# Designs tried in a protein design run: peptides against a protein of PDB entry 2KNC. Part 53

Target 1, 74 residues: chain A of PDB entry 2KNC
Amino acid sequence: KGPDILVVLLSVMGAILLIGLAALLIWKLLITIHDRKEFAKFEEERARAKWDTANNPLYKEATSTFTNITYRGT

## One batch from the design tools (peptide; made by RFdiffusion4, then SolubleMPNN)

Design b2_p21_5_s3 (from b2_p21_5, 17 letters changed)
Fold by OpenDDE base, seed 5:
Structure b2_p21_5_s3 (fold): chain B 74 residues (1-74), chain A 21 residues (1-21)
Amino acid sequence: as target 1 above (74 residues)
Amino acid sequence: LLDALLQLLLAALKELLEKAL
């Protein structure tokens, strides 16, 4: 009893779909790893730029904290 | 790895075709 022609057709279709799905998963994984590395580099560059700005003697912090010397915290 | 998986699949498909003919 050879496998029904329908079983062969469904098995071939299923195999093609599984390969396509596996290829998409691998592609998605590679992109996700790439994007995470690029984002980590971007956050490091942004952190360095913030430190450079803080060390610039021309940079005045926009937030002036005035400590009220008369405020006795009662 | 991918080539070995593709060869394994092609072998399985050939075996299925030989059983169907």
Scores: peptide ipSAE 0.042, ipTM 0.636, DockQ to the pose 0.218
Fold by OpenDDE base, seed 3:
Structure b2_p21_5_s3 (fold): chain B 74 residues (1-74), chain A 21 residues (1-21)
Amino acid sequence: as target 1 above (74 residues)
Amino acid sequence: LLDALLQLLLAALKELLEKAL
C-alpha cells in the first residue's frame, strides 16, 4: 500500500505554505515591536521639546490676543 | 535558531518522503 502520492504532495505543499506564513508573521512581529519602541521614543522626545520650548525666552507663542476696542459688550 | 528549525523541518519532510517512496 504505497502512500497516496496525492496526500504526500498536499502535505509537502501545506508544510511549505505554513513555513512561509510563519516566517512572514515573525518578520512582521519584529518590525511592529521595533516601530512601536521607536514611535514611543519619538513621542517622549516631542513631549520634552515642548517643555524646553516653554522655558526658552526666545520662544513667542503664536497666539496673540487682540482686544477689539469697538466691542461694547452688551 | 532559524537555521536549526529549518533543518529540523527539512529532516521531517525527508523522512515523510522516504516513507512515501
Scores: peptide ipSAE 0.043, ipTM 0.639, DockQ to the pose 0.228
Fold by OpenDDE base, seed 4:
Structure b2_p21_5_s3 (fold): chain B 74 residues (1-74), chain A 21 residues (1-21)
Amino acid sequence: as target 1 above (74 residues)
Amino acid sequence: LLDALLQLLLAALKELLEKAL
């Protein structure tokens, strides 16, 4: 009794579907890991740029206190 | 990697077909 032709066809179809699904899951996993690593680098670079901008002596704080020497407070 | 998985599947499918005929 050879395996029913239906069992062979269903096993082939099932194997193709499982490989296609496995390939999509692996691909999605690789992209997700890549994107997480890239995002971590961007957050580190943004943190470094924020620290470098905070230490940039060209960024004068917008708050300059001018003491008006002509203001004689009575 | 994909070629090795495809070859493994093709080998298993051939073995199944040889047992079915």
Scores: peptide ipSAE 0.044, ipTM 0.642, DockQ to the pose 0.202
Fold by OpenDDE base, seed 2:
Structure b2_p21_5_s3 (fold): chain B 74 residues (1-74), chain A 21 residues (1-21)
Amino acid sequence: as target 1 above (74 residues)
Amino acid sequence: LLDALLQLLLAALKELLEKAL
């Protein structure tokens, strides 16, 4: 029964390490997916806000192109 | 999935423990 106990101890240690590694991988994966979804949502909201600002005629740069009709080029 | 993997691992560990004891 001596070698069987060592096999069990090593298997328990290996199981704990595998669970720990699996938990860390799942945690990192969940964070990475969460961050990518949040960034994609923020980019979409920023894109929408940029469109709303660009369509806000108040931020039409007051480039009143006064076509100065008087500068008909000589 | 995680719970099923954990249960499978616990079952395998119990079976191994029962064989050792």
Scores: peptide ipSAE 0.050, ipTM 0.653, DockQ to the pose 0.265

Design b2_p21_5_s4 (from b2_p21_5, 18 letters changed)
Fold by OpenDDE base, seed 4:
Structure b2_p21_5_s4 (fold): chain B 74 residues (1-74), chain A 21 residues (1-21)
Amino acid sequence: as target 1 above (74 residues)
Amino acid sequence: LLEALLLLTLLLLEALLRLAL
């Protein structure tokens, strides 16, 4: 008995749909892994930039200790 | 999810092969 043409058509359609769904899931997974790696690099660069900004010699701490030379502590 | 999809694709490929032979 030759394969029922309907069973062959439905099986081929099902295969194409599953391959398409698999490709979309793989693509989404690759993007999600890429975005997480890029976000991790961005947070590392932001952390480094925050450390470099904290060591920026132009960043004078707002707390200037003025030694009043006129204050003779008795 | 990925393993279940892989198993489903393998089962479908096996069913297609059995139908073609």
Scores: peptide ipSAE 0.054, ipTM 0.632, DockQ to the pose 0.132
Fold by OpenDDE base, seed 1:
Structure b2_p21_5_s4 (fold): chain B 74 residues (1-74), chain A 21 residues (1-21)
Amino acid sequence: as target 1 above (74 residues)
Amino acid sequence: LLEALLLLTLLLLEALLRLAL
């Protein structure tokens, strides 16, 4: 019994759709992995910058409380 | 994932070839 031409056409169409979907999934996966690695690196660099700032003795809080010794509250 | 996709595409190609012969 010769190949059913309709079965061949539907199988080729199905294969093209599956290959196209698979290529889109691979592309999305690569972008998502790249973006997550870049974001993780950015958060690590930001964490390091906060540690360096916290250990910098120049970052004393800009708020100096001056006790005005001349204000004897009567 | 890529290996599984390659194996799936090869299996589909073999199935299509077997259907066309």
Scores: peptide ipSAE 0.051, ipTM 0.631, DockQ to the pose 0.321
Fold by OpenDDE base, seed 3:
Structure b2_p21_5_s4 (fold): chain B 74 residues (1-74), chain A 21 residues (1-21)
Amino acid sequence: as target 1 above (74 residues)
Amino acid sequence: LLEALLLLTLLLLEALLRLAL
């Protein structure tokens, strides 16, 4: 009995859909892994930049204590 | 999930090959 043309067509359509779904899942997985690595690197760089700002002697807190010499407390 | 999908695609390819032959 020759292959049932309908069974062949439905099986080919099913194969294309499964390959397409597999490709989309692989693509999404690769992007998700990439984005998580990039985000982790960004948070590490941001944490490091915060530490560098805290250790940067040029960013001494601009706490200029203006001693108002004119405030003689009466 | 990925391994199960790979096995499913291989099983489908085998079924198609058996249907074609």
Scores: peptide ipSAE 0.051, ipTM 0.631, DockQ to the pose 0.290
Fold by OpenDDE base, seed 5:
Structure b2_p21_5_s4 (fold): chain B 74 residues (1-74), chain A 21 residues (1-21)
Amino acid sequence: as target 1 above (74 residues)
Amino acid sequence: LLEALLLLTLLLLEALLRLAL
């Protein structure tokens, strides 16, 4: 049975579409892994900067909680 | 997912080769 030219054309089109979809998925996966690594690094650097600021004896918290010693919660 | 797509592309390529021979 000679190759049905329509079956050949549809199968070639299907193969090209699947290769294209596979390439897009690989690309998206690589970006997602890269972005997660970069984001984790930025969160770690931000956490370290917050710790350094908290240990700076010149940094006074803008909020002073005054505990009223006269407030006996009756 | 990637492996399934790779297997599907290989299967289609094999089917095309079998159709061309």
Scores: peptide ipSAE 0.054, ipTM 0.635, DockQ to the pose 0.153

Design b2_p21_6_s1 (from b2_p21_6, 16 letters changed)
Fold by OpenDDE base, seed 5:
Structure b2_p21_6_s1 (fold): chain B 74 residues (1-74), chain A 21 residues (1-21)
Amino acid sequence: as target 1 above (74 residues)
Amino acid sequence: LEELLLALLLLLLELLEELLR
């Protein structure tokens, strides 16, 4: 039986759609990996900035500990 | 990337030949 023109048409359309979907998934995956690497770098830089601030002799903690002289611990 | 596109094109041609056989 010769090739069914409908089967050939649907198979070619299906193949093109699958290739397009695969390309979009690969593209989305590459972007997601890139964004996660950039985010990890940002969190590392933020962590370093916190350590550098803590070692700055001009840094004063925003929190002051007040010892209540009248507090006799239970 | 180019080699992958060529391999995909060849696979599509092989599939088309199998459907037309």
Scores: peptide ipSAE 0.044, ipTM 0.630, DockQ to the pose 0.202
Fold by OpenDDE base, seed 3:
Structure b2_p21_6_s1 (fold): chain B 74 residues (1-74), chain A 21 residues (1-21)
Amino acid sequence: as target 1 above (74 residues)
Amino acid sequence: LEELLLALLLLLLELLEELLR
């Protein structure tokens, strides 16, 4: 009994599709892990820069708060 | 990466041989 040609063709197409999808999922997973590590490092460096700025005597806050003495918040 | 691609190719060939037997 020769191989069923339909079973062979469907098995080959299914294998190619599964390998392609697995490769795309692995690639996307690696990029997502890389980007999350880089973003975490960026947020840590930004947090450190705020601490260093608070201790710099040359830093002037860009925000001035004015209290309006006539404003009665309802 | 190359070793993984070779392992997947070998596995595909083994599956094809089993289907053709």
Scores: peptide ipSAE 0.046, ipTM 0.637, DockQ to the pose 0.204
Fold by OpenDDE base, seed 1:
Structure b2_p21_6_s1 (fold): chain B 74 residues (1-74), chain A 21 residues (1-21)
Amino acid sequence: as target 1 above (74 residues)
Amino acid sequence: LEELLLALLLLLLELLEELLR
């Protein structure tokens, strides 16, 4: 009995659809992993830049304390 | 990429041969 042509056609179509779906899932997974790694690196670089700014001798704190010389604390 | 595409093509041919036997 030769192969059932309908079974062969449906199996080939099913295989192509499964390969296409697997490729899309792998692609989405790779992008998601890449984006998470890039975002983690960006947050580390941003954290480091904040530390470097805090140690910069040209950085002036946004908060200035004014000592009132006329304040005699009783 | 080419090696992966060749491996996929070979797997499809092997599956087709198994279905046609």
Scores: peptide ipSAE 0.046, ipTM 0.636, DockQ to the pose 0.183
Fold by OpenDDE base, seed 2:
Structure b2_p21_6_s1 (fold): chain B 74 residues (1-74), chain A 21 residues (1-21)
Amino acid sequence: as target 1 above (74 residues)
Amino acid sequence: LEELLLALLLLLLELLEELLR
């Protein structure tokens, strides 16, 4: 029984499409994992920088809470 | 990565051989 040329062509086309799709999924997965690791590191460094600034005795908070003594809530 | 690509290429060649028998 000679190979059905149509079955061979469709199988090769299907294999190429599956390999191409798998390569795109792997590429997207690698980028997504990389970006998540970099973002997690950035948020950790940002959190650390905030703690270091809060421990500086020369740092004056830019936010002054003024108690409005004259605000009699009507 | 290269070993996985070679294994996939070998599997594709084996499948092609089976389809051509």
Scores: peptide ipSAE 0.044, ipTM 0.630, DockQ to the pose 0.221

Design b2_p21_6_s2 (from b2_p21_6, 15 letters changed)
Fold by OpenDDE base, seed 2:
Structure b2_p21_6_s2 (fold): chain B 74 residues (1-74), chain A 21 residues (1-21)
Amino acid sequence: as target 1 above (74 residues)
Amino acid sequence: LEELLKAFLLELLKKLEELLK
């Protein structure tokens, strides 16, 4: 039986669609992995910057905690 | 990745050849 031209055409179309979908999924996956790594690095750098600020002898905390000995919490 | 892509393309070609027989 000769090749069913319709079956061949539909199979090729299906393969192209699957390849296109796979390429999009791979692209999205790579971006997502990249963004997660960059975000993790950013959070680490931000954490380090907070520690360095705390160790700066010139850093005056904007918030001073005063113990109000007269405040009876009603 | 390239070897995986080649393997996938070869499998697609084999399936196409089976449909053409």
Scores: peptide ipSAE 0.056, ipTM 0.635, DockQ to the pose 0.217
Fold by OpenDDE base, seed 4:
Structure b2_p21_6_s2 (fold): chain B 74 residues (1-74), chain A 21 residues (1-21)
Amino acid sequence: as target 1 above (74 residues)
Amino acid sequence: LEELLKAFLLELLKKLEELLK
């Protein structure tokens, strides 16, 4: 029985599509893992920057609270 | 990774050859 040319063509087409889909899924997964790791590092650096700011005796808060002693609350 | 890819491609070729028998 000669090879069913239609079965061969459909199987090759299906294999190419599956490989392409698998490659896209792997690529998306790698990017998603990378982005999550980068975001986690960014949040860690941001947390460290806040901690370092809190422990830095040279840090002056940009917000100064002035008690307006002349403020007559209406 | 390259050897794994080669092995996978060779397995696909073998399956294709089996379909051509």
Scores: peptide ipSAE 0.055, ipTM 0.626, DockQ to the pose 0.163
Fold by OpenDDE base, seed 1:
Structure b2_p21_6_s2 (fold): chain B 74 residues (1-74), chain A 21 residues (1-21)
Amino acid sequence: as target 1 above (74 residues)
Amino acid sequence: LEELLKAFLLELLKKLEELLK
């Protein structure tokens, strides 16, 4: 009994589809992990830059408090 | 990468040959 040509064709097609799908899933997963790591690093660097700016003696607070001396809070 | 691809292709060929017996 020769090999069932239909079984062989379906098995080859199934293998190609599974390999293609697996490659796409792995690729998407690697990109997603890479982007999350890069974003986490960027947010850490941004947090450090903000901290360094706050410790700079040339930094002026964006909020100026004006005390109205004429305001008698009765 | 090339050696891994060769090994994978050889394994696929062996499985195909087994299905063709």
Scores: peptide ipSAE 0.051, ipTM 0.613, DockQ to the pose 0.155
Fold by OpenDDE base, seed 5:
Structure b2_p21_6_s2 (fold): chain B 74 residues (1-74), chain A 21 residues (1-21)
Amino acid sequence: as target 1 above (74 residues)
Amino acid sequence: LEELLKAFLLELLKKLEELLK
């Protein structure tokens, strides 16, 4: 009794689809974990930079405020 | 992980061979 060629083809297609879907889910999970770790490091470095600027007496703000003496607020 | 993948692939091949008999 020859194998049902349709059963063989559908089983192979189903296996490929399941493997492909599993690989995509694993890939997405790994990226999501990686990105969360990288983002956490970035936020820690940004927080540290803010603390260093607040405690450094040599830090001069690059932004200068100009008070327009001629602006009489309406 | 590699051994688990090999075992899974070998099981798929065995099932495929059984379907081809």
Scores: peptide ipSAE 0.053, ipTM 0.625, DockQ to the pose 0.152

Design b2_p21_6_s3 (from b2_p21_6, 16 letters changed)
Fold by OpenDDE base, seed 5:
Structure b2_p21_6_s3 (fold): chain B 74 residues (1-74), chain A 21 residues (1-21)
Amino acid sequence: as target 1 above (74 residues)
Amino acid sequence: LEELLQALLLLLKELIEELLS
């Protein structure tokens, strides 16, 4: 039986699609790992900046808390 | 990346040869 040209074409197309899909999945996985590492670094730098601000004696909080002494609750 | 592409092309060639045999 001569090779069915249709079977050959469909198998090659299927292989290309599977390889393309695998490459996209690997690429997405690598990006996700990279983004998580970069985000973790960003959160660490933000946490350090907040700590340094808290230790600065010249830092004044932008938010002031006021207690209404006349509020007795309902 | 180039080595991976070459390996892929080799695998495709082997697949085609196997299907044509």
Scores: peptide ipSAE 0.063, ipTM 0.668, DockQ to the pose 0.186
Fold by OpenDDE base, seed 3:
Structure b2_p21_6_s3 (fold): chain B 74 residues (1-74), chain A 21 residues (1-21)
Amino acid sequence: as target 1 above (74 residues)
Amino acid sequence: LEELLQALLLLLKELIEELLS
């Protein structure tokens, strides 16, 4: 018996859909990996900038801790 | 991109030929 036309049509349609879906997934995956790498670099640079700021003798901390010597925790 | 499209068309052709055999 020759190929079932319905099987052929459904398989071709299914293949096209799967290929399209796979292409979209690969595309999304590549973008996600790229974005994560860029974000990781950004966080590394931000961490480095924080260290550089902390070691910068011109940087004054915005917060100061004052110990109230008169406060007896009685 | 063109190579990808060609590969895709080739795979589709192979699939159709396999189903028609």
Scores: peptide ipSAE 0.067, ipTM 0.676, DockQ to the pose 0.190
Fold by OpenDDE base, seed 2:
Structure b2_p21_6_s3 (fold): chain B 74 residues (1-74), chain A 21 residues (1-21)
Amino acid sequence: as target 1 above (74 residues)
Amino acid sequence: LEELLQALLLLLKELIEELLS
């Protein structure tokens, strides 16, 4: 049986659509994985910066208490 | 990207040949 031209056209169109959808899904998956890896790296760097701040004596909370000698606190 | 496009074109060619046989 000779190929029905309609079947050939529909199959080619279907293949193109499936390839396009697969490409979009792969692209979305790659972006999602990339973003999660980058976010994990940023959280690690942020955690490290917090530890460095806690261990750095320079980051003593700059709460300077000034005693006002003229203020007679009741 | 070029290799991917070539692979896709090859798959389309094979599909058309299969349907025309």
Scores: peptide ipSAE 0.067, ipTM 0.677, DockQ to the pose 0.099
Fold by OpenDDE base, seed 4:
Structure b2_p21_6_s3 (fold): chain B 74 residues (1-74), chain A 21 residues (1-21)
Amino acid sequence: as target 1 above (74 residues)
Amino acid sequence: LEELLQALLLLLKELIEELLS
């Protein structure tokens, strides 16, 4: 029996939809992995910056604690 | 992108040939 043209058309349409969906899923996955790697790098750089700041003798905290010698806690 | 399109067209061709056999 010759191929049913309806079956052929539906199968081709289904294949196109599946390939398109797969491509979108792969694309989203790649972006998500990229973003997570970039975020991890950002957090590492931020952690290094804090560490370097803590070890930098030239770093002064913006907030200074002043001990009020006149405070008697009454 | 062109290689991807060619691969897609090849896959579609193979699918059609399989369905027509």
Scores: peptide ipSAE 0.069, ipTM 0.679, DockQ to the pose 0.142

Design b2_p21_6_s4 (from b2_p21_6, 13 letters changed)
Fold by OpenDDE base, seed 2:
Structure b2_p21_6_s4 (fold): chain B 74 residues (1-74), chain A 21 residues (1-21)
Amino acid sequence: as target 1 above (74 residues)
Amino acid sequence: LEELLLALLLALLEAIAELLA
């Protein structure tokens, strides 16, 4: 008895679908891991840039504190 | 990942071969 052609066809179709689904899941997983790593690097670089700015002796704070001489709290 | 793909492909080919036998 030769193989049942219907069983063969359905099995091949099922295998193709499973491979396709697996490929999509792997792709999504790789992208997710990549994006998280890239975001972590970006945040690290941003943190370094902020630190370097804070330690720059030439950095002058843009915030000016004005004393309101007219404000008497009573 | 490539090794896994190759292993999966081989397993698929073996399963097809067993089904056709």
Scores: peptide ipSAE 0.053, ipTM 0.652, DockQ to the pose 0.249
Fold by OpenDDE base, seed 5:
Structure b2_p21_6_s4 (fold): chain B 74 residues (1-74), chain A 21 residues (1-21)
Amino acid sequence: as target 1 above (74 residues)
Amino acid sequence: LEELLLALLLALLEAIAELLA
């Protein structure tokens, strides 16, 4: 008996779909790993930039402290 | 990754060959 043509076609289609799904999962995994590494690098660079700014003697903080002389601390 | 893909393709071809036999 020759192979059932319908079984062959459905099996090939199923295999292609599974390969496609696997490829998408691998792709997503690679992107996720890449993005995490890039984000970690970005956060490190940001932390370094903040540190460098804090040590710059010419840096003036954007925050102004106002002392309310009328505040009695009650 | 390439070797895994090649192995998967080979396994697929073998499975198709078995189905056609």
Scores: peptide ipSAE 0.050, ipTM 0.647, DockQ to the pose 0.250
Fold by OpenDDE base, seed 4:
Structure b2_p21_6_s4 (fold): chain B 74 residues (1-74), chain A 21 residues (1-21)
Amino acid sequence: as target 1 above (74 residues)
Amino acid sequence: LEELLLALLLALLEAIAELLA
């Protein structure tokens, strides 16, 4: 029995669609993994920056506390 | 990645060949 041309055409079309869908899923997966790694790295760098500032003797806090000696509180 | 694409393309061609046989 010769191959059914309709079956061949539909199978090729289906294969192309599946390959396209697989490529999109792989692309989405790669982006998701990349974004998670980049975010994790960013949070780690931020945590390190806080640690480095805590141990840096040259770090001056942006917030200063002033004691008003004239304020006795009510 | 290119080798994977070539392997997938080859597998697709083989599947088409089997369907045409």
Scores: peptide ipSAE 0.052, ipTM 0.653, DockQ to the pose 0.163
Fold by OpenDDE base, seed 3:
Formats: sequence, structure tokens, C-alpha cells
Structure b2_p21_6_s4 (fold): chain B 74 residues (1-74), chain A 21 residues (1-21)
Amino acid sequence: as target 1 above (74 residues)
Amino acid sequence: LEELLLALLLALLEAIAELLA
């Protein structure tokens, strides 16, 4: 049997639509995975930066305590 | 991804060829 032109046209159109839909789904999936990984990395870096700030060796407390050995309390 | 797209394209071309045969 020769090819049914209508079947061929509809199959090609259907295939193009399915490929387009699949490509969009794959693209969306890849972006979603990428964004989640980037966000997780960003939150980790932010957490590290906060911890580093809390333990910053350049931080000196405004209050210092000294023992005056010459002080005789009245 | 590229290999999968190429494989899908090849499969599509083969399916079209089968429909035209």
C-alpha cells in the first residue's frame, strides 16, 4: 500500500509537537535543577559567611577586663 | 542531552522513512 498522505502529514505534525513539548520539558527541568543547585550553593556560602563573621579573628569586643594589682579597695 | 536529541532525531527520520516506504 502506498503511503497515506494524511497519515504521514498528521504523524509528522504530531512528532514535531511532541519533540517541541519534550524539548520544553527538558529545558524547564534543566533550569529547575540548575537553579536549585545554585540556590543551595548560595545558601551554603551565605551560611559560611555568617559563621566567618561570627568567628572573625579581627573582631575585638568593645569591653575589656583588666585586673589592677595596685588597687586596694577601701 | 545532545546525543539524546540526535538519537531522537534519527528515530524520527527512520519512522518517517518507514511511513513513506
Scores: peptide ipSAE 0.056, ipTM 0.659, DockQ to the pose 0.144

Design b2_p21_7_s1 (from b2_p21_7, 15 letters changed)
Fold by OpenDDE base, seed 2:
Structure b2_p21_7_s1 (fold): chain B 74 residues (1-74), chain A 21 residues (1-21)
Amino acid sequence: as target 1 above (74 residues)
Amino acid sequence: LVLALLLAELLLLRKKIEEEL
């Protein structure tokens, strides 16, 4: 009857470890889903802010490209 | 759920110990 008590102790230890691992996996999954949703929202807000800056009628692009029509490379 | 499973395992363990003593 000694081996059955050891099997039960090992089974309870194994169950506690599996429960702990499952709780950590659930917690990590919830954080990962939260972070992905928040990151997607931040990238959308950043994209919108770039569109608003591009449509600002007060923003004149500091770089004007002039095609020099008279530049015949020698 | 988890606490109920752990309590069920502890009760089953207690019964097995009582049957073996």
Scores: peptide ipSAE 0.033, ipTM 0.602, DockQ to the pose 0.021
Fold by OpenDDE base, seed 4:
Order: C-alpha cells, then sequence, then structure tokens
Structure b2_p21_7_s1 (fold): chain B 74 residues (1-74), chain A 21 residues (1-21)
C-alpha cells in the first residue's frame, strides 16, 4: 500500500501542473485571438480614416490645376 | 482557482487514503 500513496501524490502533482498549463495556454490563446481581432479592427479603422482623409474636402491638394483656357499649344 | 483545485485534490487524497486504510 506504500507505492499507491506515492503514485496518487505524483498523479495529483501531474494533474495540477497539466490544469495550470492548460489554463495558461487557454488564457494566452484568448488574448492572442482578441489582440488579432482588435488589430484587424484598428487596421480597418486606419484604412477608413485614410479614405475619409482622401475624401475630406478640407484636404484640397495644394496643386490647383488651373486649366489655362487661353493656352492654345502651338 | 489554483488554491481551490489544490484543496479539491487534497480532499480526494484523504478519501483515497481512508479507502486504502
Amino acid sequence: as target 1 above (74 residues)
Amino acid sequence: LVLALLLAELLLLRKKIEEEL
């Protein structure tokens, strides 16, 4: 009956370590998935902000192309 | 969480020792 107590103690220590490792892996996985979703949203918002900045009528390109109607190219 | 698991395992150990005795 002595070896059975040692096997039980080792099995318990192993189970605690496996549960702890599994919990850390699940936690890391959830954070990594959350971070990737937030980063994808941030890149989409940044892309939209560039489109909104490109269409912002306040950002007239400083280059007004004056079509000189009197320029008859010879 | 870890403390609750450790406590549950200690209780399970006590039951197994009582069944072996």
Scores: peptide ipSAE 0.039, ipTM 0.627, DockQ to the pose 0.022
Fold by OpenDDE base, seed 3:
Structure b2_p21_7_s1 (fold): chain B 74 residues (1-74), chain A 21 residues (1-21)
Amino acid sequence: as target 1 above (74 residues)
Amino acid sequence: LVLALLLAELLLLRKKIEEEL
């Protein structure tokens, strides 16, 4: 009867620890999936905003490349 | 599910203790 009581106590303690760990892993997984979905939306919105900025008639590129037509690079 | 499994294990452990008692 002595060894069986110790096995029962250790099994209950192990089960409680495994449940606690599983709950933390599920919680972390849900947050990680949520954050990845939000980040993907922000990257899509940022990509769209970059395309809209390129087509904004108010945005003058600060860099004008002047091609010197008289420069024949030999 | 996990609480139901834990309750089932606790009930099985109680029965096993009662059978050995």
Scores: peptide ipSAE 0.030, ipTM 0.578, DockQ to the pose 0.021
Fold by OpenDDE base, seed 1:
Structure b2_p21_7_s1 (fold): chain B 74 residues (1-74), chain A 21 residues (1-21)
Amino acid sequence: as target 1 above (74 residues)
Amino acid sequence: LVLALLLAELLLLRKKIEEEL
């Protein structure tokens, strides 16, 4: 009984589809892991930059509380 | 890896064809 040519064609087609799907899943997984690591670094750098901006010596709080030492309340 | 799996599958299919012929 000659090999069912349809079974051979369907198996090769199924293998190509499974390989394509596996490659897409691996690719998406690698990107997702990369993006999460890069985003975590970016948020750490942004957090550090906010701390440096809060300590910017050019940002003197406009609130100079002048304690007038000569105000003897009557 | 992929090409090696495809070649292994083609060799298994070829053996199955040779056993059924």
Scores: peptide ipSAE 0.034, ipTM 0.598, DockQ to the pose 0.020

